# Peptides against a protein of PDB entry 4PN1, part 210

Target 1, 261 residues: chain A of PDB entry 4PN1
Amino acid sequence: KIEMNFLNKPIVPDTTKVISNFLTHYLITEPVEHVEIEAKLGTLIDLETQNRFEFPVMNETILNPEFNLRTRFESDMTASEHKYLNEFLNQAFRDSQKPGRLPFAYKHTKQVDLFYETEDNSRDKIRVSKNQSDNQVLACVKKRRVADLFLYCPNDAFDIRISISDELPVSMPSGNQQPSLTRLKDRVGYVHQEIKIDLTKTTQNDPVYDTTERHELEVEFGNIADLRDRAQKAKDGMEAPLFRRVQLFMDNVRILRREHS

## One batch from the design tools (peptide; made by RFdiffusion4, then SolubleMPNN)

Design b1_p29_2_s3 (from b1_p29_2, 16 letters changed)
Fold by OpenDDE base, seed 2:
Structure b1_p29_2_s3 (fold): chain B 261 residues (1-261), chain A 29 residues (1-29)
Amino acid sequence: as target 1 above (261 residues)
Amino acid sequence: SELLKKLKEETEKILKELEEKLEKKNAEP
């Protein structure tokens, strides 16, 4: 007879606990009202070398935010990598439509984001998102990044940034205000078990800088209310539901960051 | 010539439309 361990009980990976605690803080302890929680694939860049940072670790490692590691995170990938991930997700979508599986949902969205300066000269800009086809307003928000958690992934193509953001709904800017920045977004979205995976191509025309194109992949918790409920239960001593949800989220992230052309 | 300019503009427009269609097709499952 084989047992899981000497307690014969499931054990939660330390990574899951650390991330769960991080999320619980911003869901329950110091709650963000309009919270968005996403993981982006990208690269931790060493500011001194301008290359991918090399930490003395051999596997996925959460970096301690209390230490200034002199890094920046680049949430970008090549067009080839982005295309590969799109094809990979398309195949995953098709496979999920088979009997006995939980299906993906799919959505393709093209939008224009207009950024406006706030009257209070805050660093946070108002973002007005419009549908590119009919110019209908989709959202008007002031997004503030609250916290980041970085995962160095030496064995994978990408590192990970988990971000906590506050997306405050705000009124439309005054009609006389001109946008400081405009972005075109082409977003392919996949949803599986209320976890959202987005592939986004962003084109930005800056009057000072040349047109820049970015290719991003993000994984987001699609049901914040459920996640908050799980976090509250964890705070009350029942951690298992939160751990299971975080494990699911991280497994999806791990699958994606391992895929490369 | 003005004709060459127009033809170039039309060609660029068609190319852009084709690229957008191709991108959409590749994005869809």
Scores: peptide ipSAE 0.071, ipTM 0.533, DockQ to the pose 0.009
Fold by OpenDDE base, seed 5:
Structure b1_p29_2_s3 (fold): chain B 261 residues (1-261), chain A 29 residues (1-29)
Amino acid sequence: as target 1 above (261 residues)
Amino acid sequence: SELLKKLKEETEKILKELEEKLEKKNAEP
């Protein structure tokens, strides 16, 4: 009989603990009411070099937010990388439909996001999302970025930003108000075990500048209520359920950030 | 105004073209 280790118990990676604590803070300690928790694939850019940040570590490392590392995060990738990930996820979807597997769900969404300035001149814009086909309003929210956690991943194609946002449902802007920005989004979504993986192509037309296209991959916790319950249990001394969910999330992220053509 | 109508039509045309371009790039399972 083989045992896992000399205690014969699962070991929780330090990364899992750090992320779990981060999530617990914004789920339980200072709870965000309409929380969205996502990881985006991208690149940590050194502001001095404008190249990918180089930190003296050899593996996945959560950057301490207390330190100003003079970095920015770029959540964009090339069309080729995005296509590769799409093909990869399509294959994963197909494989998951086989007997004995938990299946992916798939959804293709095309929407237009209209951004409106708020009356209070706050940095937060109102986003109205509409279905491209019928112009039906899908959502009207004010999204506030609450916190970010950055993972430097020197061995992988992408670094990771885990973001906590508050997506506050708000009333529709006044009919006389014009959007300050319009974005077309084409999103393919894959859901596995309540973890959502989205590949998004965003097109923005600037009246002065050429059309810009962005390619993003995001991984999101699809069941916030369950996650909040797990976080509460963790605060109460039962950490295992939260750790398991965070581990699952991070393993999915790790798979994706390693995939490249 | 005629100008607003023209701008709207042009915007719709651009959006349609962009949509078509996006459709060609996505692969479905």
Scores: peptide ipSAE 0.058, ipTM 0.535, DockQ to the pose 0.010
Fold by OpenDDE base, seed 3:
Structure b1_p29_2_s3 (fold): chain B 261 residues (1-261), chain A 29 residues (1-29)
Amino acid sequence: as target 1 above (261 residues)
Amino acid sequence: SELLKKLKEETEKILKELEEKLEKKNAEP
């Protein structure tokens, strides 16, 4: 008989533990009420060189947030890369519809996001999301970025930013308020085992910057309640359910960040 | 307020123009 190791038990990768602890902090220890947890594909840019950051590591590594590495994260990719990922996910969707597989769900949405300044000129803007076709309000939220965790991925096409955000539902801004920013979003969404994968084309005009088009891929935990339950169990000493869920999430991210045209 | 109004109008114009150009529908499965 062959055993997995000298304990004959599964071992959890260090990356999974670190991410799990990070999530547990904002789910349980200092809980964010309306938490959104997503990973975006992009590039860590060295502010000095304006090129992709280079670190003396040979594999996926979580950057320590206590160190200022003088980097920025660009959550963007080329139109070609975005198209390739769309085709890749379409194929994955089709394959998942076969007998013996767990199916993807698919949704295509077009929305407009209107951003409003708050009366107190706080950093957080109110975002009103509307369906582009009928102008129906989909959501009105105040989103705050709480924390980021960066993964440098030297062997892959993209680096990763995992973000903790608080999306507080708020009342609609007064009718006399004008949006300070408008974004058009064309999003194709895939859901597999309650993990959301979104490809988004975003168009926006900034008064300071020229009109920009962005191509983004994000991976999100689609069941926060379940994740919070798993995190609570982990805090209580049963870590396996959380580790499994984080591993699933990260494996999906790892698949996607390796794909390029 | 006036600045926000102007910014809104400018943004909306540009976005409409880009929307028309960008009607490249993502491929569906």
Scores: peptide ipSAE 0.057, ipTM 0.482, DockQ to the pose 0.011
Fold by OpenDDE base, seed 4:
Structure b1_p29_2_s3 (fold): chain B 261 residues (1-261), chain A 29 residues (1-29)
Amino acid sequence: as target 1 above (261 residues)
Amino acid sequence: SELLKKLKEETEKILKELEEKLEKKNAEP
């Protein structure tokens, strides 16, 4: 008979603990009311070299947010990489429909995001999201990024940014306001066990800059209420449910960041 | 289920559209 270790108990990876603590802070300790928690695939760029950041580590590493590492995060990929991931997720979707599996849900959304300046000249813009087909308002929010956690992944095609955001529902801008920015989003969304995986093609018409197209992949916690409940239980001394949920989330992220054409 | 069939059809349609767009973009000098 083989045992897992000398305690014969599962061990929680340190990465899971660090991320769980990070999430617990913004779910429970300093709670963000309308919290969104997502991981984006991208590249940590060294501001000095303008190349991918090179850290003296050999595997996935959470960067300490207390230190300015002189990096920027580019949440973009090539069209080819994006296509490959789409094909990969489509296959995963098909395979999940087989008997004995938990199925993916799938959704294709084309939306227009209109950004408006706030009256108080705050840095945060009001985003009005509309369905491109019928112009139905999907959301009107003021999104503020609260915190980021960066993972350097030297063995994978992408690095990871986990972001905590506050998506405050707000009233529609006055009819006299013109949007400062318009963004088209073509989103292919997959949901498995309440984890959302979105492939998004974003087209932005900037009056100053040429039309920029971005290809993004994001992984999001689809059930914040459940996650908050798990985080509360963790604060109360029962950490296992939170760790399991964070591990599931991160395993999905790890699968995706390893895929490349 | 009819819903699953619709979702599959939509997925295939989106894939095709994305492929066509990618091909078009790759075909554009």
Scores: peptide ipSAE 0.020, ipTM 0.398, DockQ to the pose 0.011

Design b1_p29_3_s1 (from b1_p29_3, 14 letters changed)
Fold by OpenDDE base, seed 1:
Structure b1_p29_3_s1 (fold): chain B 261 residues (1-261), chain A 29 residues (1-29)
Amino acid sequence: as target 1 above (261 residues)
Amino acid sequence: SEEEERFLKGLRERAERDERAREEARKKA
């Protein structure tokens, strides 16, 4: 018989613990009411060089937010990389439909996001999301970024930003108010074991700036209630359910960040 | 703990820096 180690007990990686603690804080300790938790693939850019950040580490590492590393995160990729990821996920979808597997769900959506300034000129904008085909209002929210955790991944195509956001439902802007920004989103969504993976092509029409196109991949916790329950159990001394869920999430992220054209 | 407080402070400061960086990037675009 083979044992996993000399204690024959699972060992929790530090990455899992750090992320779990990070999530627990914003789920339980200082709970965000309408929390969204996502990881985006992108690039940590050194503000001095404007190139990908170089840090003296040899593998995936969580950057300590206490230190100013003079970096920014760009949640964008090339059209080629995005296309490759789409094909990769399509294949994963097909393979998951086989007997004995848990199937992906698939959804393709086209929406328009309209951003409005708040009456109090707060930094947070109101986002009105509409279905692109019939202009049906899907959501009206004020999204606030609460916290970010960055993973530098020197061996992979992408770095990772895990973000906590608060999506506060708000009333529709005044009918006479013009949007400050419009985004067209073409989103292909995959769901597996309540983890959402979205590939999004965004066309941004800015009245002041030129039209920009972005290609994003995000991984999101699809069941916040379950995650919050797991986080509560962790606070109560039972950490295993939370660790397992975080591990699942991160394994999906790790798969995706290695894929490129 | 003091360590947790420092960590949380760092998160907040990072979020603020990232916001500023995004704003600056938008202004340059």
Scores: peptide ipSAE 0.023, ipTM 0.482, DockQ to the pose 0.656
Fold by OpenDDE base, seed 3:
Structure b1_p29_3_s1 (fold): chain B 261 residues (1-261), chain A 29 residues (1-29)
Amino acid sequence: as target 1 above (261 residues)
Amino acid sequence: SEEEERFLKGLRERAERDERAREEARKKA
């Protein structure tokens, strides 16, 4: 007979615990009402060197937010990397349709985001999202970044930012207001076990700057209510459901991150 | 705890710094 360890019980990695505690804080302790929780693939850049940040660690490491490491996060990748990930996810989608598997859902959307300044000149802009095909309003929100947790991943092509945001629904701007910024988004979305994976091409036309295109990959918790329930149970002393959900989320992130190694 | 408070403060400050850095990078691009 083989046992897992000398206690014969599962052990939870520290990464899972730290992330779980981070999420629990903003789900339960100081709850964000309209919370969005996502991980983006990108690069930690050293502000002094303008190169990828280097830290003396050999594996995936959550950076301690108490320390100012003089870094920025670039949530972008090359067009070729983005294309590869799209092909990879398409194959994963196809494979998941086979008998005995849990299937992916797939959605392709083309959206325009219009950003408006607020009357109070607050830092948070109002974002109106419209469908490009029929100009139907999809959402009107004021998005506030609440917190970020950074993972330095020395063995992979990408680092990770896990972000907590508040997406507050707001009324449409007055008809006389002009958008300060317009972004076109071409988004391919994959959903598996309520984890959402989005590949987004964003085109931004700036009157002063050349048109810029960005390629982003994000992984999002698709069922916040379930996640909040799990976080509450964790606060009540039952941590296993939350740990399992966070582990699932992070495993998906790790798969995607490794494909570009 | 004091440790938890420092951690949370760090999270907020990091988020703010990252947002500023992204805004600056967008203006230079």
Scores: peptide ipSAE 0.090, ipTM 0.664, DockQ to the pose 0.713
Fold by OpenDDE base, seed 2:
Order: sequence, then structure tokens, then C-alpha cells
Structure b1_p29_3_s1 (fold): chain B 261 residues (1-261), chain A 29 residues (1-29)
Amino acid sequence: as target 1 above (261 residues)
Amino acid sequence: SEEEERFLKGLRERAERDERAREEARKKA
């Protein structure tokens, strides 16, 4: 007979606990009303060397936010890496359509984001998102970054930033306002068990800067209401549902960050 | 807990640093 451990009970990894606590804080303790929770693949860059930061660790590590490590996070990847991930996800999509599996959903979206300065000159811009094909307004929001949690992943192609954002719905800017920035987004979206995986090609037209193209991969919690309910249960002493959901999310992230061209 | 307070303080400070860095990058451009 085999037992799990000397207590014969499941054990939760520290990574899961730390992330769960981080999420619980912004879901329940100091709740963000219109919360978006996403993980982006990218690279922790050492500000001194401008290379990927090197920490004296050998595995996935949550960085303590109390310390200023003189890093920035770059959420961009090469076109080749992005293409590879797209092909990988396409194969995963196909495999998930087989009998006995839970299928992916797929969506391809092309949108334009228009950014406007606020009347109060706040730092947060209003983002108007429109469908490129018919100019239908998809959303008008003021997005505020609330918190970030960084994972250094020395064995993988990418590091991870988990971000909490508040996306407040707002009224459309006045017709006399001009956008300060425009972004074209070509997004391929995959959804599996309410976890959203988006590959996005972004073309930014800045009046001051040259046109820049970025390639991003993000993983997002697709059911915030369910996640909030799980977080509430965790606060009430039942942590298992939250841990399971966080584990699922992180396993998907771990799969993706290991893939590279 | 004291640990939680320190963690939250760190999150706030990091967010502020990141915002300042974004602003500085914007000003230098």
C-alpha cells in the first residue's frame, strides 16, 4: 500500500498558497470591483545589465515584492516565439476536440484601442475598444494597475507577471477629444475550463514614437465570480476550492512558459 | 499579520516604483 506522505494527506505547495493569498486579498479583503487577473509571459530584465536577471535560485520562484531588485518586466516576445506558441496551442486545441477531453473554445478578434486623457488629468487613460471590421464599440474603460506579482522561472523560456487590474466602465470621451494613442490588436483567444489564453499582436501608432509591434501571451481567469466565491470560502476556512483553481491556472501557465522555438 | 502587512506594503511600493519608472520613461521620450 502506498500513502501520499506520513500524514497520508494532500499537501499544498507554497507557490499555490502565496498566489492564492495574493488573489484573496484583492478579491475579498480589499476587493477590486471590476477586477482583471492575468499572467503575462515575458522576461525580468536587470536594469543594470539590460539582460535577463539572474537570481541564485534553481526553480520557479515568487519574488518578494518588499525588495527592490532593480528589475523591469518585458511582456514582449519574438515573432518566432509567438508563432511557435500559436502552433502549440492550435495543436492543443485539436487534441482537446477528441472524445473524452474537454474542448477548447477558439476566437479570433481584431480590435482597435483608442486611449484618451481624462479631464482631471489623471494618470489613468480611458480606453475605447472597437471592432476593426465595423467600428462597433466593444468597451470603454479606465484601467488601473493595482498590483503585480513576479515569478522568476530560470528553467523556462519566460518569466511571469501576475497582475491585478481594475477595469472601471466609464462613459465615452467627448467628441472633441483626440486619442493620445492608438493600438491595433490582433488577438487569437483560446478558452479551456474558463481559463483564457490570448496571443496578441499589437501594433502601436504613437505620434511621438515610431510604430512598434509587440507579441504577447496572457493567461486570464475567465470566471471572476467563481474565483471570488472560492476566495471567500478560503477566508471562511475552506481553502481547497481556491487552491485547486489556482493550481489549474498555474499549470496552464507552466505549460506555456516551457515552450519555446 | 505582520507578514501580510509587509507583503502588502511591498506590493504598494513596487507598484509605485513601476509607475514612476513608466512616467520617467514617458518624460525621456
Scores: peptide ipSAE 0.041, ipTM 0.600, DockQ to the pose 0.535; fails the geometry check
Fold by OpenDDE base, seed 4:
Structure b1_p29_3_s1 (fold): chain B 261 residues (1-261), chain A 29 residues (1-29)
Amino acid sequence: as target 1 above (261 residues)
Amino acid sequence: SEEEERFLKGLRERAERDERAREEARKKA
């Protein structure tokens, strides 16, 4: 017989615990009502060098948010990396359609996001999202970034930002208001076990600045209600369901960040 | 706990810094 360890009990990695606690706080303790929880692939940039930060660690490491490490996170990748990930996910999708597997769902969407300034000149802009094909309003929200948790991943092409956001539904801007920013999003979405993986090409049209293109990969919890329930159970002393869900999420993130051209 | 509060404060402050950085980066682009 093989046992897991000398206690013959499952051991939860600290990474899972830290992330779980982070999520539990914003799901249960100080609950964000319209919470979005996503991980983005990107790069932790040292503000002094403008290069990827080199932390003195050898593996995936959650950065302590108490310390100002003078970093910024760039949620971008090259077009080639993005293409590679798309091909990788397409193959994963195909493989998942085979008997005995849980299939991916696939969705391709083209969206335009219009950003409007708020009356109070708050930092949070109103985002009106429309379908590019029919101009149907999909959402009108004020997205507030609540918290970020950063993972430095020295062995992989990308670092990770896990973000808690509040997507507060708001009324449409007045018809006379012009958007301060527009973003065209070409998004390929994959869903597996209620974890959403999005590859997004974003073209930003700024009235003042040059058009920029960004390539992003996002991993999102697709079932917030379930996650909240798991978080509540964790607060009640039953952590295993939350840990399992976080582990699943993070394993998907880990798979993706390891893939590069 | 005090430790938890410090952690949470750090999260909030980092989020704010990152948002400012994004805004500044946009203005410089």
Scores: peptide ipSAE 0.036, ipTM 0.588, DockQ to the pose 0.722

Design b1_p29_3_s2 (from b1_p29_3, 16 letters changed)
Fold by OpenDDE base, seed 1:
Structure b1_p29_3_s2 (fold): chain B 261 residues (1-261), chain A 29 residues (1-29)
Amino acid sequence: as target 1 above (261 residues)
Amino acid sequence: DEKEKRFFEGLKEQARRNEEARREAEEKA
């Protein structure tokens, strides 16, 4: 018989612990009411060089938020990279339909997001999301970014931002208000074990600026209630369920960030 | 506990900086 190690029990990586603690804080300690938790693939940019951030490490590394590293995160990729990931996920979807596997769910949506200034001139914009085909309102929210955790991934094409956001439902803007920004979103969504993977092509129509296109991949926790329950158990001293969920989430992220054309 | 405190304080400060940068970008636009 082979054992895992000399203690014959699982070892939890620091990455899992740090992320689990991070999530627990915003789920339980200082709970965000309408929490969204997602990881985006992108690039950490060094503000001094305007190139990808470089640090003398050789592994996936959570950057310490205690320090201002003078970076920004660009949640974008090339059309080619995005297409490759789409094909990759399509294959993964097909493979998951085979007997003995847990299947992906698949959804393709086209959405328009309208951004409005708030009546109180608050910093956060109101986002009205509509179905592009029938203009039905899907959501009206004020999204606040609460916290970001950055992972520098020197061996992969992408770095990772894990974000905690608060999506506060709000009333529709006044009928006389014009949107300050309109975004068309073509989203291909995959769900596996309640982890959501979205490939989004965004076309932004700005009256002042030229039309811009963005390609994003995000991984999201699809069952916040379950995650919150796991986080509560972790606070109560039983960390294993939370660790397992975070590990699952991060493994999916790791798979995706390694794939490139 | 102190390390954890600094960690989350850092996250708050980072969020503040990010928001400030976003605002500055919007004002320049």
Scores: peptide ipSAE 0.495, ipTM 0.872, DockQ to the pose 0.515; fails the geometry check
Fold by OpenDDE base, seed 4:
Structure b1_p29_3_s2 (fold): chain B 261 residues (1-261), chain A 29 residues (1-29)
Amino acid sequence: as target 1 above (261 residues)
Amino acid sequence: DEKEKRFFEGLKEQARRNEEARREAEEKA
């Protein structure tokens, strides 16, 4: 008989614990009401060098937010990388349709995001999302970034930002208000075990600057209620359900992070 | 837990900096 270790108990990696604690805080301790929790692939940029951040570590490392490392995160990838990931996910989708597997769900959406200034000149813009095909309003929210957790991934093409956001539903801007910014989003979405994986092409038309296209991959917890329940249980001393969900989430992120052309 | 407190304080400060940076970038655009 083989045992896991000399205690014959599962061991939870620190990464899982840290992330779980991070999530628990914003789910339970200081709860964000309309919480969005996502991981984005991108690059940590050292503000001093303007190059990818370098740290003397050999594996995935959560950066300590107690320290200002003078970094920025660029949630962008090349078109080729994005295409590769799309092909990879398409194959994963196909494979998941086979007997004995849990299937992906697939959705392709095209939306336009209209950003409006708030009447009170608050820092957060109102985002109105509409379906490009019929202009149906999908959402009208004020999105506030609550917290970011950065993972430096020296062995992979991408670093990771896990973000907590508050997407507060708000009333539509006045009919006479013009958007300050318009973004077109072409989103290919995959859902597996309530984890959402989105590949998004964002086109922004700037009247002054050339049209910019951004390619993003995000992984999101698709069932916040379940996650909140797990977080509550964790606060109550039963951490295993939360750890399992976080591990699942992170494993998906890790898979995607490793896939590059 | 002091460590936990510092951790989340750090996150708040980081968020503040990020927001400021975002605003500055938007104003320059």
Scores: peptide ipSAE 0.497, ipTM 0.874, DockQ to the pose 0.547
Fold by OpenDDE base, seed 2:
Structure b1_p29_3_s2 (fold): chain B 261 residues (1-261), chain A 29 residues (1-29)
Amino acid sequence: as target 1 above (261 residues)
Amino acid sequence: DEKEKRFFEGLKEQARRNEEARREAEEKA
């Protein structure tokens, strides 16, 4: 008979524990009311060299937020990388439709995001999202970035930023207000076990700067209510459900960041 | 837990720095 270890019990990796604790804080301890939790693929850039930051580690590492490492995170990839990931996810989608598997859901969305300054000249802009096809308002929110957790992934094509945001629903801006920024988004979305995976092409028309195009991949918790319930249970001493959900989320992220052209 | 306190204080400070950097970038544009 083979046992898992000398205790014959599952061991939870530190990565799972740290992320679980991070999430529990913003779900339960200091709860964000309209919380969005997502991981973006990108690159940790050394501000001094403007190259990918190099850490003396050999595996996935959560960076300690107590330290200012003088880095920035670039949530962008090349068009070729983005295309490769799209093809990869398309294949995963097809494979998931086979008998005995849990299927992906798929959605393609084109939207326009209009950003407005707030009347109070607050730092946070109001974002109005509209469907490009019929100009229907999809959302009107004020998004605030609450916290970021960074993972350095030396063996993979991408580093990871896990972000906590507050997306507060707000009233539409007054008709006299002009948008300060307009962004076109072409989003291909995949959902598997309530984990959302979005490939987004963003086009920004800047009157001063040339049109910029960005390619992003994000992984989001699709069921915040369930996650909050799991976090509450964890705070109450039952951590296993939260750990399992975080593990699922991170495994999906790990799959994606390993794939590159 | 002091470690936990420092962890979340660090997160707040990072968020502040990130916002400051964003503002500086907007002012220079």
Scores: peptide ipSAE 0.499, ipTM 0.873, DockQ to the pose 0.516; fails the geometry check
Fold by OpenDDE base, seed 3:
Structure b1_p29_3_s2 (fold): chain B 261 residues (1-261), chain A 29 residues (1-29)
Amino acid sequence: as target 1 above (261 residues)
Amino acid sequence: DEKEKRFFEGLKEQARRNEEARREAEEKA
């Protein structure tokens, strides 16, 4: 008979524990009401060198937020990388439709995001999202970034930012108000086991600057209620359900950050 | 407990710095 270790019990990686604790805090301890939890692929950039951040580690490492490492995170990739990931996910989608597998769901959306200044001159802008085809309002929210957790991934093409955000539904801006910024989004979305994977092309027109295009990949928890329940159980001493969900999330992220053209 | 406290305090401070950096980047762009 073979046992997995001398206790014959599963061992939870520190990454899973740290992220689970991080999520539990903003789900249960200091709960964010309209919470969005996502991981973005990108690059940690050293502010001093303007190159990718380097640290003397050889594996996925959560950066300690107690220390100012003087970095910024760029949630962007090349068009070719983005295309490759799209093709990769398309294949994964097709494979998941086979008998005996759990299928992906797929959705392609094109929307315009309009940003408005708030009447109270608050720092947070109001975002109105509309469908490009029929101009139907999809959402009107004020988004607040609550916390970020950065993962340095020296062996992969991308580093990771896990973000906690609060998306507060708000009333539409007055009809006479003009948007301060407009962004076009072309989004291809995949959902597997309630984990959302979105590939987004964002186009922004600036009257002063040239049109900029960004290519982003994000992984999001698609069932916040379930995640909150798991976090509550963790607070009550049953951590396994939360650990399993976080592990699933991170495994999907790990798959994606390793793929590149 | 103290370590956890410092961790989340660090997250708050980090969020502040990140927001400042974002604003600066937007102003320069």
Scores: peptide ipSAE 0.497, ipTM 0.870, DockQ to the pose 0.611

